# Peptides against a protein of PDB entry 8YR4: the designs that were tried, part 279

Target 1, 309 residues: chain A of PDB entry 8YR4
Amino acid sequence: PRGSPALQLVVLICLGLMGLERALNVLVPIFYRNIVNLLTEKAPWNSLAWTVTSYVFLKFLQGGGTGSTGFVSNLRTFLWIRVQQFTSRRVELLIFSHLHELSLRWHLGRRTGEVLRIADRGTSSVTGLLSYLVFNVIPTLADIIIGIIYFSMFFNAWFGLIVFLCMSLYLTLTIVVTEWRTKFRRAMNTQENATRARAVDSLLNFETVKYYNAESYEVERYREAIIKYQGLEWKSSASLVLLNQTQNLVIGLGLLAGSLLCAYFVTEQKLQVGDYVLFGTYIIQLYMPLNWFGTYYRMIQTNFIDMEN

## One batch from the design tools (peptide; made by RFdiffusion4, then SolubleMPNN)

Design b2_p30_8_s1 (from b2_p30_8, 20 letters changed)
Fold by OpenDDE base, seed 1:
Structure b2_p30_8_s1 (fold): chain B 309 residues (1-309), chain A 30 residues (1-30)
Amino acid sequence: as target 1 above (309 residues)
Amino acid sequence: DELFKEEEEERKKEEEIDAEAERRAAELEA
């Protein structure tokens, strides 16, 4: 971003965080291997517990295997919001300025195509949402139930309880935070439509704007509307990052509690090293679909809001 | 992840629209 040294620094930090994410992708498997080795060697509990805690901390930073929901990725996304908003605003103002040079026929043709594309996105979204609810939400709930039953039958009842509490808390927080976020999304979309309508009216009246030499005034008025929109967009995007981070924390706590308990039972020779590997892998596998669940529940709400407008 | 991919594809489409609009803006400043 030219002209803002602060935003240039944010870009450099984001690039550094991307490098850190790649380093975590290497370190997490190494620490996991070290846990397996320490369990095999029957190492002292203090050394094992420290290594497990360090692994879970690194896994919290990395996220649920894709990195997209990790603390580092969330921090990167959060910092990037201001960079994206700066670029978007600059582009929108350049486009808007150029659009005032174009013919009315071009404006009418583009508006019709854009309105049609919004309508097609709205309709495609509803069909996609219903399919998602049926093919992803229901199976994910089934996988959780199967997981609770499996851990309750083949492990100690404490493992089934940890999975139950973790997944119940995850689902509850996902719903509650998403409903809270919907208010920000609705406010954002309403302001987006108002900003667009203002641009539309200015461009329909471009002959009048040119007659009064008011182009600079209309550009500044549009800039103010974009800044107001971006204030709401930031709240929406920041609330999304908060949701993802909250989800990551819940899974991280469940993984920590269950991994420590599993490691303890392996040290007591009640479980095998393979059971520790199984538990950790299974929790991560349950997390992956659940991360998508929060994502598509948001898409569902976005698409419902986009259809109501 | 798909919202991150769709927000990343929307961000890539926004960055591609932004890059195409920056390219078109650079072509208009040239």
Scores: peptide ipSAE 0.007, ipTM 0.366, DockQ to the pose 0.155; fails the geometry check
Fold by OpenDDE base, seed 2:
Structure b2_p30_8_s1 (fold): chain B 309 residues (1-309), chain A 30 residues (1-30)
Amino acid sequence: as target 1 above (309 residues)
Amino acid sequence: DELFKEEEEERKKEEEIDAEAERRAAELEA
């Protein structure tokens, strides 16, 4: 934000809070491990109570692992409102200025409502794209990298390799299946619009349809359009189930392989029981944001198409 | 958040249909 030192400071505070969220994503599993180890060792109540209280406080700051409900994330979102409003207003004014530079022939060929909708789509697409990239995609990739580094340094290199292979396979399959699914979604949306257009045309020509007693014919044509739509909708929905199931299988296999390896190292007294709980907790925490990655990828792709229009 | 975006996309589609219906109605009156 050029021209407001206050908004630049707010952006720096938001970046600092994002760094704090990354630190909390590492600290929360570590403190949970420490609780399990202290319980296993039958440690004194004072040490246990302090560690539990510290864990609950860190968990309050972090929230539900998606970051969406944590105190730090809520504070970041609250501070970002002013930056988003400044960015939105700046994009709206640029679009509005550009619309006034366009020829009278362009304005006469378009309705004011269509022009405003194009402006609103353009503003929403730019602000939405920026929000998804900065607050969802980049932090999720950072958490994966931090996780791989953590497991490679503090566990055996085999754990870092399992996490790397599992996350790389998960991301690759999510992108490939999402791109494949986008074809079915586009075909569904095109057929939805064609079905709606037929319904509107039939209703606008109601008098003509009534005059020719063509009501049964129009209903049958509408039924055929619905059946074609539902065939495409089924392909879109079935492709989503296939994506979710593929993601679930990759998660399940990664969790199984890592959990068995961790259990083996606990039996060999190389790791503690708390390290098994840490691995499971940390892996589940990494997967929670990744479930939304396919949705974010689609939203980014849609917002790019809407900005080109 | 996702429900709110689906509702906002549905509302934008409804406003688009109404604007297109008004367009076609005005083209039939002209």
Scores: peptide ipSAE 0.006, ipTM 0.324, DockQ to the pose 0.144; fails the geometry check
Fold by OpenDDE base, seed 5:
Structure b2_p30_8_s1 (fold): chain B 309 residues (1-309), chain A 30 residues (1-30)
Amino acid sequence: as target 1 above (309 residues)
Amino acid sequence: DELFKEEEEERKKEEEIDAEAERRAAELEA
């Protein structure tokens, strides 16, 4: 943001908090590992209590898995509100100024409601795209890279390879299946709009429909439109279930392969019991934001289409 | 799921405003 040093400082603080969140995603599993190892070794209560207290504090900062966003994420979101409002207002003013530069023919051929809708969609698409890219997509990719590096350095290179292959396959399948399902969703939305238009044209012409006793005919046409819509809705919903199940299978296979390999190394006394728990915990932590990646990818595609219009 | 529902509801509201704007568009061209 040019012109506001205070907003630049807030952006830097938000970036620092994002870096802290990435560090917490590594530290929380490590502290959980240490608790399991200390319990296995029957360590003194004072050492165990300190490690547990530290883990709970780090988990409070992270927030992951408790149904609430962590303190660091909430603080980041709170500080970002002012930056988002500044960015939104700037984009809105740029769109509005551009609309005023457009030809009189463009304005005469469009209704004020349509022009406002284009402006609002354009503003929401740009601000949404930026927010999802910066706060969801980039951090998730960073967590994957950090995970691969961590497992490659502190575990055997085979663990880093398993995580890399599973995450690469997951992302690729998520993109491919999301692009495939987008066709069904577009067809569903087009048929929903057509069904709604028919319902309302029938209601606007209610007097004419009553005059001709055509009520049964309009109801049957509406029923046929609903059946056609529900056929497309089923395809859209079934394609979403297929995506989620495919994602679950890829993560399940990765978790199985890595857990078996970890268990084998624990039996050979090359790894501790805590390392098995670390691997499982870390993979589950990577899975949680990745489950939303298909949604983020669709939002990105929708926002790009809405910017081109 | 909730954020996706909120965005699907916002998108449905936008598509609703769209269909209503297109209908008001068709009614004034008639």
Scores: peptide ipSAE 0.005, ipTM 0.339, DockQ to the pose 0.250; fails the geometry check
Fold by OpenDDE base, seed 3:
Structure b2_p30_8_s1 (fold): chain B 309 residues (1-309), chain A 30 residues (1-30)
Amino acid sequence: as target 1 above (309 residues)
Amino acid sequence: DELFKEEEEERKKEEEIDAEAERRAAELEA
């Protein structure tokens, strides 16, 4: 936002809060490790109570690793409302100005409601795309990179490799299966619209259908449209189950390999019991945002197509 | 009529995203 120093300050505060969320994603597992180690060592109540209170406070700020429910994320979202409104209004005014520069022939060929809907879709797609990139995609990729660096530095290089391979495979399969699934979802939506259009056309022409005694024919056409829709819905739902199961298997294999390696190093006295709990907690925290990555990728792809139209 | 269909399709797409969202959140809490 080049015109208002106040909105520039809000953007800088939001970027600072995003950095704080990344720090919390590392600190929360570390404090949980420290609690487990203090419990194992039978440490004095005062040290344990302080570490537990600090952990609960950090967990309140983080919001369970989903980001969306944490105090820091809620504060970021609240502050970002003014920046989003400024960006939306600027895009809307640019689209509106461009529409006024278009030829009279272009306007005479289109209805005013269609032109306004194109403008609203264009504004929503640009603002949505920017929001998903900045607040969901980039932070998730940053958390993965920070996780790989953390495990490579404070554990063995083998843990960093397991996290790297697991997350790379997870992201690649999520993209590939989501792109494959998008074909079934588009076909389902197109068939839903066609089925609804047939029902509306039959009901609007009710008098004509009654005049020709064509009720049985219209019901049969509607049944065929429903069966065709349900066949596409099944493919869409089955492809979602396949995506979720593939994601679960990749995370499960990464968690298994890393947990066995942690357990082995704990038995060799190279790691503490708390480090085993840290690995499991951290992998689950990385999994929570990644589960949404397929949805975000699809939303980005949809908004990009809606911006090209 | 077309505007109402598109608004309802957008609302259904949002509700399906939110329902897929809630299901995935519930599976992580369980």
Scores: peptide ipSAE 0.015, ipTM 0.465, DockQ to the pose 0.030; fails the geometry check

Design b2_p30_8_s2 (from b2_p30_8, 24 letters changed)
Fold by OpenDDE base, seed 5:
Structure b2_p30_8_s2 (fold): chain B 309 residues (1-309), chain A 30 residues (1-30)
Amino acid sequence: as target 1 above (309 residues)
Amino acid sequence: DEEFKREEEIRREEEEIDRRAEERARELEE
C-alpha cells in the first residue's frame, strides 16, 4: 500500500510469517523423524523429552491441515485484516469512480440495485482473488517446490522424482477436472437463481395468484423448477466426488511408490525407520492444502470472468 | 469432503455479499 509505512510494515511482517510457515512445514516432520529414531535407539529420557517438547511447540505454531489453523497462520490472518480493508476500500472506490464515468445509456438500462450488485461482486472478486493467490495458491506451490528440493537433497533423487511426478499429475488432473466441472456448477447456479426468481415473483404477485385460485399451479411450477435444479445439483456434486476420488488415487499411488521405495532402503540399511515415517507424514502434509486447490482454481476463474463483465 | 465444505463456505459468502448488496440497494431507493 503506497502512502502508509505502517501498512507496509504489516505486509512485510505477514510475508515473514509466511516464510516461517514454510520453515515449520519442513521442521515439524524432521523433529517427528528424530523422535522416532531416538525411541528406536533407546536414547536417554532427557534428550527425548527435549525433542518431544520442541516438536509439540513447533506443531502448535504450525497447526494441522485446513481445519486447524496454527498460531502463526492466525497471527498472519489477524494482521492482514487491516491490509484487506485498505485494499477493499481502494478497489471499491476505483469501481465506483469507473461507474460514474460510464455512459448515461448504460445507467438508464440498469436498475440501481443491479449496479450496486455489480460493484460489490467486482470488489469481492478482486480482493478474494488476491487473497487466494497470495495466501493459498502461491504458498502451496512453494511447499511442493521445497518438498521436491528437500527429498532430492536429503533422501535420494528418486524420491524427488516421485514427488515431482505425483504433484505434477495431481495439479494437471485437478485443473482439467475442475474446468470440466465448472460448466455443471454454472448451469446449477443459473437454475438456482431462476428457481428463486420464480418463487419471489409468485410471492410478490400473491394477490393475483389468490384471485385466480392459481396456488396449485404455482406450486407445481415451483416443483418442476426444483426437480430441474436437483438434476443439475446431482451433476455438480457427482463431478466433485469424481475430482476427490481422482485426487485420492493420484496421492495413493504416489504414497505407495514412495513408501515401497522407503521400505526397500530401510531394509538395505541406507535409511532409518524414522525416514519412512517422515516421508509418509510429509506427503500427507502436502496433500492437505492441495485438496482445496480445485476450489481455489475455480474461484480464480470465476473472479476473472466477473471482473471482465 | 473438505472441498465440499469450502464450496459451501464460498457459497454462503457469495449469498451474504448478494444480500448486503440488495439491502444497500433498498436503502438507496428509500
Scores: peptide ipSAE 0.016, ipTM 0.492, DockQ to the pose 0.787
Fold by OpenDDE base, seed 2:
Parts: C-alpha cells; sequence; structure tokens
Structure b2_p30_8_s2 (fold): chain B 309 residues (1-309), chain A 30 residues (1-30)
C-alpha cells in the first residue's frame, strides 16, 4: 500500500507470519517423527515429554487438520483486515472515478443499479483475486516446493520426485477439469437466469396471461426451462464429483507409491519408523490446501470474468 | 430495480453458498 507506512509494516509482518507458517509446516511433521522415534527407542520420559509439549505448541501455532486455523494464521488474518479494507476502498474509488470518466452515452444506456453492480463486482473480484493469490495459491505452491526440497535432501531424490509428479499431476488435472467444468457452470447459470427472467416476465404480465387464459402454457414453458436447467445442473454437479474423485485418485496413488517406498527403506534400516509417519503426515498436510485449489482456481477465473465485465 | 435486487440477491446467495461451502469445509476439516 502506497502512502501509509503503518500498512506497509503490517504487510511485512504478514509476510513474516506467512514465512513462519511455511517453517511450521516443516517443523510439525519433524517433531511428530521425533516423538515416534523416541517412543520406539523407549527414551526417558523427560525427553519425550519435552518433545510432545514442543510438538503441541508448534501444532497450536500451525493449526490445520482439525478445521482450526492456527494462531499464526489467525494473527495474519487479523492484521490483514486493515490491508484488505485499504485495498478494497482504493479499488472501489478507482472504479468509481473511472465510471465518472465514462461517456454520457455509456451512462444513459445503463441503469444506475447496473452501474453499481459492475462497480461492486469489480471491487470484489480484484480484492478476492488478490486474497486468493496471496494467501492460498502462492503459499500452497511454496509448501509444495519446500516439500520437494525437504524430501529430496533428507530422504531420497525418489521421494522428491514422487511429490513433484503427484503435485504436478494434481495441479494440472485440477486446472484442466476445472476449465472443462466452467463450461457447464456457465451454461447452467445462463439457463438459470433465462428461467428466472421467464418467470419474472410471466408474473409481470399476469393480467395479459389471465386475459388470454395462458396460465397452463406459461407453467409448461417454465417446466421445460426447469428441466433444461436441471440437466445442466446435473452436468455441473457430476463434473465436480469427477474433479474430486480425480484429485483423490492422484493423491491416493502418490501416497501409495511414497508409503511403499518409505516402508521399504524402513525395513532396510535406512529410515526410522518415525520417517514413515513424517511422510504420511506431511503429504496429508500438503493435500489439505490443495483440496481447495480447484475452488480457488475457479474463484480466480470468476473474479477475472467479473473484472472484465 | 427488482431484477437488479434479484441479481444482487443471487450474488449474495452464491457468496453465501460459497461461504457455507467454506464453513462446511472448515467443519469437515474439524
Amino acid sequence: as target 1 above (309 residues)
Amino acid sequence: DEEFKREEEIRREEEEIDRRAEERARELEE
């Protein structure tokens, strides 16, 4: 944000907290590994209790896995409210200023309501896009890269390759299936709007419909529009199930391949039992934000469309 | 005005469905 050093400091603190979240995403699985190893070695209670307490504290800072946003994420979100409000207000004022610069012909051809909606959609789309990019997309990509580096350095290059292939395939299929799904959703929304418009037109022309005894004809036209809508809704919903199932299969195959390889290395005494637990917990932790990636990608696409309109 | 209110209400319902999907998502992460 240009013009407020206080908001710039808040942005820097939020970026620092985002870096801390990335560090926690690596440390939490490591401490959980260490607990499992200490339990396996029958380590003294004092060392175990300290490691467990440290793990629980790190898990409190991280959150995740139980729907609870971590303390660090909550603090980041809280601090970001002021930055979001500043950005929103700035975008809104820019759009409003731009609307006042538009030709009289543009304003005469549009209702004031429609103009306000365009402004609100434009503001929401830009602020939403920024939020999803900064807080969801970029951090998730960073966690994937950090995960690949971590597994490549501390386990074996094969683990880094499995994570890379799994996540790359997951992201690619998520994008491709989401783009394919967007076609069905656009068709559904267009048909929904057309169905609503027909219902409104029929109700506004109620006296004319009554005069001609055309109620049965209007009901049948509405039924046909609903059936057509439901056919598109089914395609949209079925495409979502297909996306989720495709994502689940990719993650399942990645977990299977990596877990088998990890189990094999544990049997060869190259890795400890805790390293198997670390792999599973870390991959699940990478998967949680990726479940939302399709939703985020779609929100990004919607926000781009709403910004272009 | 009524068509505009409906499209804003649809947008609010879509935002509320997306918000409820995010809340149910948080509840499924719980």
Scores: peptide ipSAE 0.008, ipTM 0.376, DockQ to the pose 0.034
Fold by OpenDDE base, seed 3:
Order: C-alpha cells, then structure tokens, then sequence
Structure b2_p30_8_s2 (fold): chain B 309 residues (1-309), chain A 30 residues (1-30)
C-alpha cells in the first residue's frame, strides 16, 4: 500500500504472522513427537506436563489442522481487512476512472447495470486472486518445501524423496483432474442458467401460456431441461468424487510408504517411536491445505477469466 | 444468486473437507 505507513506496518506484521504459522506447522509435530517419546520412556510428570501444555498452546496458535481457524491466522485475517479495503477501493477507483475515459459509443451500447457489474466483477476478481495467491497458494507451497527440507535433514533422504514425489504427484494430478472437471462444471452452470431462464420466461409469459392452454407443454420442456441439468450435475459431482479419491489414494500411498520405512528404521533403532508419530502427523498437516488446492486453483482461474472480461 | 451459490458450493466443499480431515485425524489417534 503506497501512501500509508500504517498500512505498510500492518502488511509487515501480517507477513511476520505468516512466518510464525510456518514455524508452528513444524513445531507442533515436533512437540507431539516429544510427548510420545516422554510417555514411552516413562519420564517424570513435570517434564511431561510442561511439554503437553506447550503443545496445546502451540496447537491453539496453529488451529485445527487447516491452519485457517488458528489464533495467529484469525489475527492475520483481522489485520488484513484494512489492507484489503484499501486495495479494493484503489482498484474500484481505477476501474471507475477508466470507465469514464471510455468512448460515449461504449456507454450508449451498455446498460448502467452492466457497467456496474463489470466494475464489481473486476474489483472482486483482482482482490480475490491476490488474497488466494498470498494467503493460500504461496503458504501451502512454502509448507511443502519446508517439509521436504525437514524430512531430508532430520530423517533419511528417502523420506524427503517420498514427500517430494507424493506432493508433486498430488499437485500435478489435482491440476490435471481440476482442468478436466472444469469442462463439466462450465457445462452444468450454462445449463442451470438456461433452465432458470426458461422458467422465468414461462412465468413472465403466464398470460400467453394460459391463453393457449400450453401449461403442460411448458412443464414438459422444463422437465427436459431439469433432466439435462441433472445429467451434467451428476458428471460434475462424480468428477469431484474422482478428484477426492485420487487425492486420497496419492496421500494414502505416500503415508503407507513413509510409515513402513519409518517403522523399519524404528525396528533398527535408528529412529524413535515418536518419529513414526511425527511423520504421520506432519503428512496429514501438509495434506489438509492441499485438499483445498483444487478449489483455490479453480477460483484463481475463474477470477483470472473474470478479470480479462 | 450465482455468487451465493458459488459461496454455498465452496462452503459445502469446505465442510466436507474439514469433516474428512477430522475423520482421518481420529483414525490416526486411534
């Protein structure tokens, strides 16, 4: 934000909080490992109680798995409201100024409601795209990179390779299947709008439909439109289930391979029992934001298309 | 209306993801 030092400070604080969230994503599994190891060793109650209290406090700061509901995330979101409002207002004023610079012929060809809708869509698409990139996509990619580095340094290089292959395959399949399903979603939305438009047109022409006793014909046309919509809805929903199942399979295979390898190293006394629990917990923490990646990717694509229009 | 339906679809996808994440977290604690 150029021109407000207060908003620049808020952005820096938000970036600091994002860094803290990344640190919490590493620390929470480590503290959970330490609890399991202390329980296994039958450590004194004072050491265990301190480690458990510290873990619960870190988990409160991180939030429930997705990181979106944690105290740090909520504080970041709260502070960001003013930055978002400033950015939105700046984009709205730029779009509005540009609309006033356009030719009279452009304005005469469009209704005032369409012009306002273009301005609102343009503002929403730019601000939405920026928010998803900065707060969801970039942090998720950073957590994956941090995870690969962590497992490569503190475990064997094979664990880093398993995480790398699992996450790269997950992201690639998520993108490919999301692009494939976008065709079904677009067809569904187009058919929904066409079905709704037929219902509205039939109801607006109610007097004409009554005059010709064409009620049964309009109902049958609407039924055919609904059946066509439901056929596209089924394809969209089935493609979502296929995406979720593919994602689950990739994470399941990564978790299986890494858990078996970790169990083997624990039997060889190269790792502790807590390290097995850490691996499982950390992979699940990486998985939670990745499950949203397909939704974020679609929202980014939609917002990009809405910005070009 | 389209925006509300998109938000409702996102919210449903979100709730389903959260539910599955919680179910998996329980299965691993068990």
Amino acid sequence: as target 1 above (309 residues)
Amino acid sequence: DEEFKREEEIRREEEEIDRRAEERARELEE
Scores: peptide ipSAE 0.014, ipTM 0.464, DockQ to the pose 0.022; fails the geometry check
Fold by OpenDDE base, seed 4:
Structure b2_p30_8_s2 (fold): chain B 309 residues (1-309), chain A 30 residues (1-30)
Amino acid sequence: as target 1 above (309 residues)
Amino acid sequence: DEEFKREEEIRREEEEIDRRAEERARELEE
């Protein structure tokens, strides 16, 4: 935003809040570890109460661990509304100006409603793509990298390797299965639109259908279209279940391997009981935003395709 | 987020159905 120093300050504050969310994602598991260690050591109530109060406060700032529902995230989202509106308006005005520069032949060949739809799609695609990249994809990747570094430095290098392999496999499978299921979703949406179009055509031609007593024929054609749609819907839905189950298996195997290794190091007194709890809590915290990564990746692809058209 | 996106996808699909229904209703009045 070159024209408004106030909006530049809001962007800087939002970037600072994003950095704070990353710090909270590391600190919350650490404070939870410290509570477990203090409880195990039978530490004095004053130290325990301070650590618990600090943990609950940090957890309030973080929210659900995804960073999407915490106070810091809500404050960031609230402040970003003005930046999004400025960006949207700027993109919309650029598209509108470009549409006015297009040839009269281009405008005469299109209905005004189609032109407005192109402008709205273009604006939504650009603003949506930027928002998903900046607020969902980049932060999630940053949290994974920070997690790998944290476990490699403060635990054994084997923990960093387990997290790296688990998250790399998770992301790769999420992308591959999401690209595979996109074919089924496109086929489903195409058949849904065809089924709806058939229903609309039958209702618009109601007088003709009634004149020929063809109501039973139109109902049977609509039934066949629904059955064809449901066959594609089943493939789309089953592919989503397969994605979710594959993701769950990868996280489950990573959690199993890391938890067994952590338990082993606790038995050898190389790690504390709190470190076992930290590992489990941190892996679950990394998993929560990743569950949505396939949806974000698909929306990014859709918005990119809608920008090329 | 998936519920909101599903609601937004449903809303966009409903708006697209309504718009196609209105466009075809206009084509029948002409």
Scores: peptide ipSAE 0.008, ipTM 0.371, DockQ to the pose 0.194

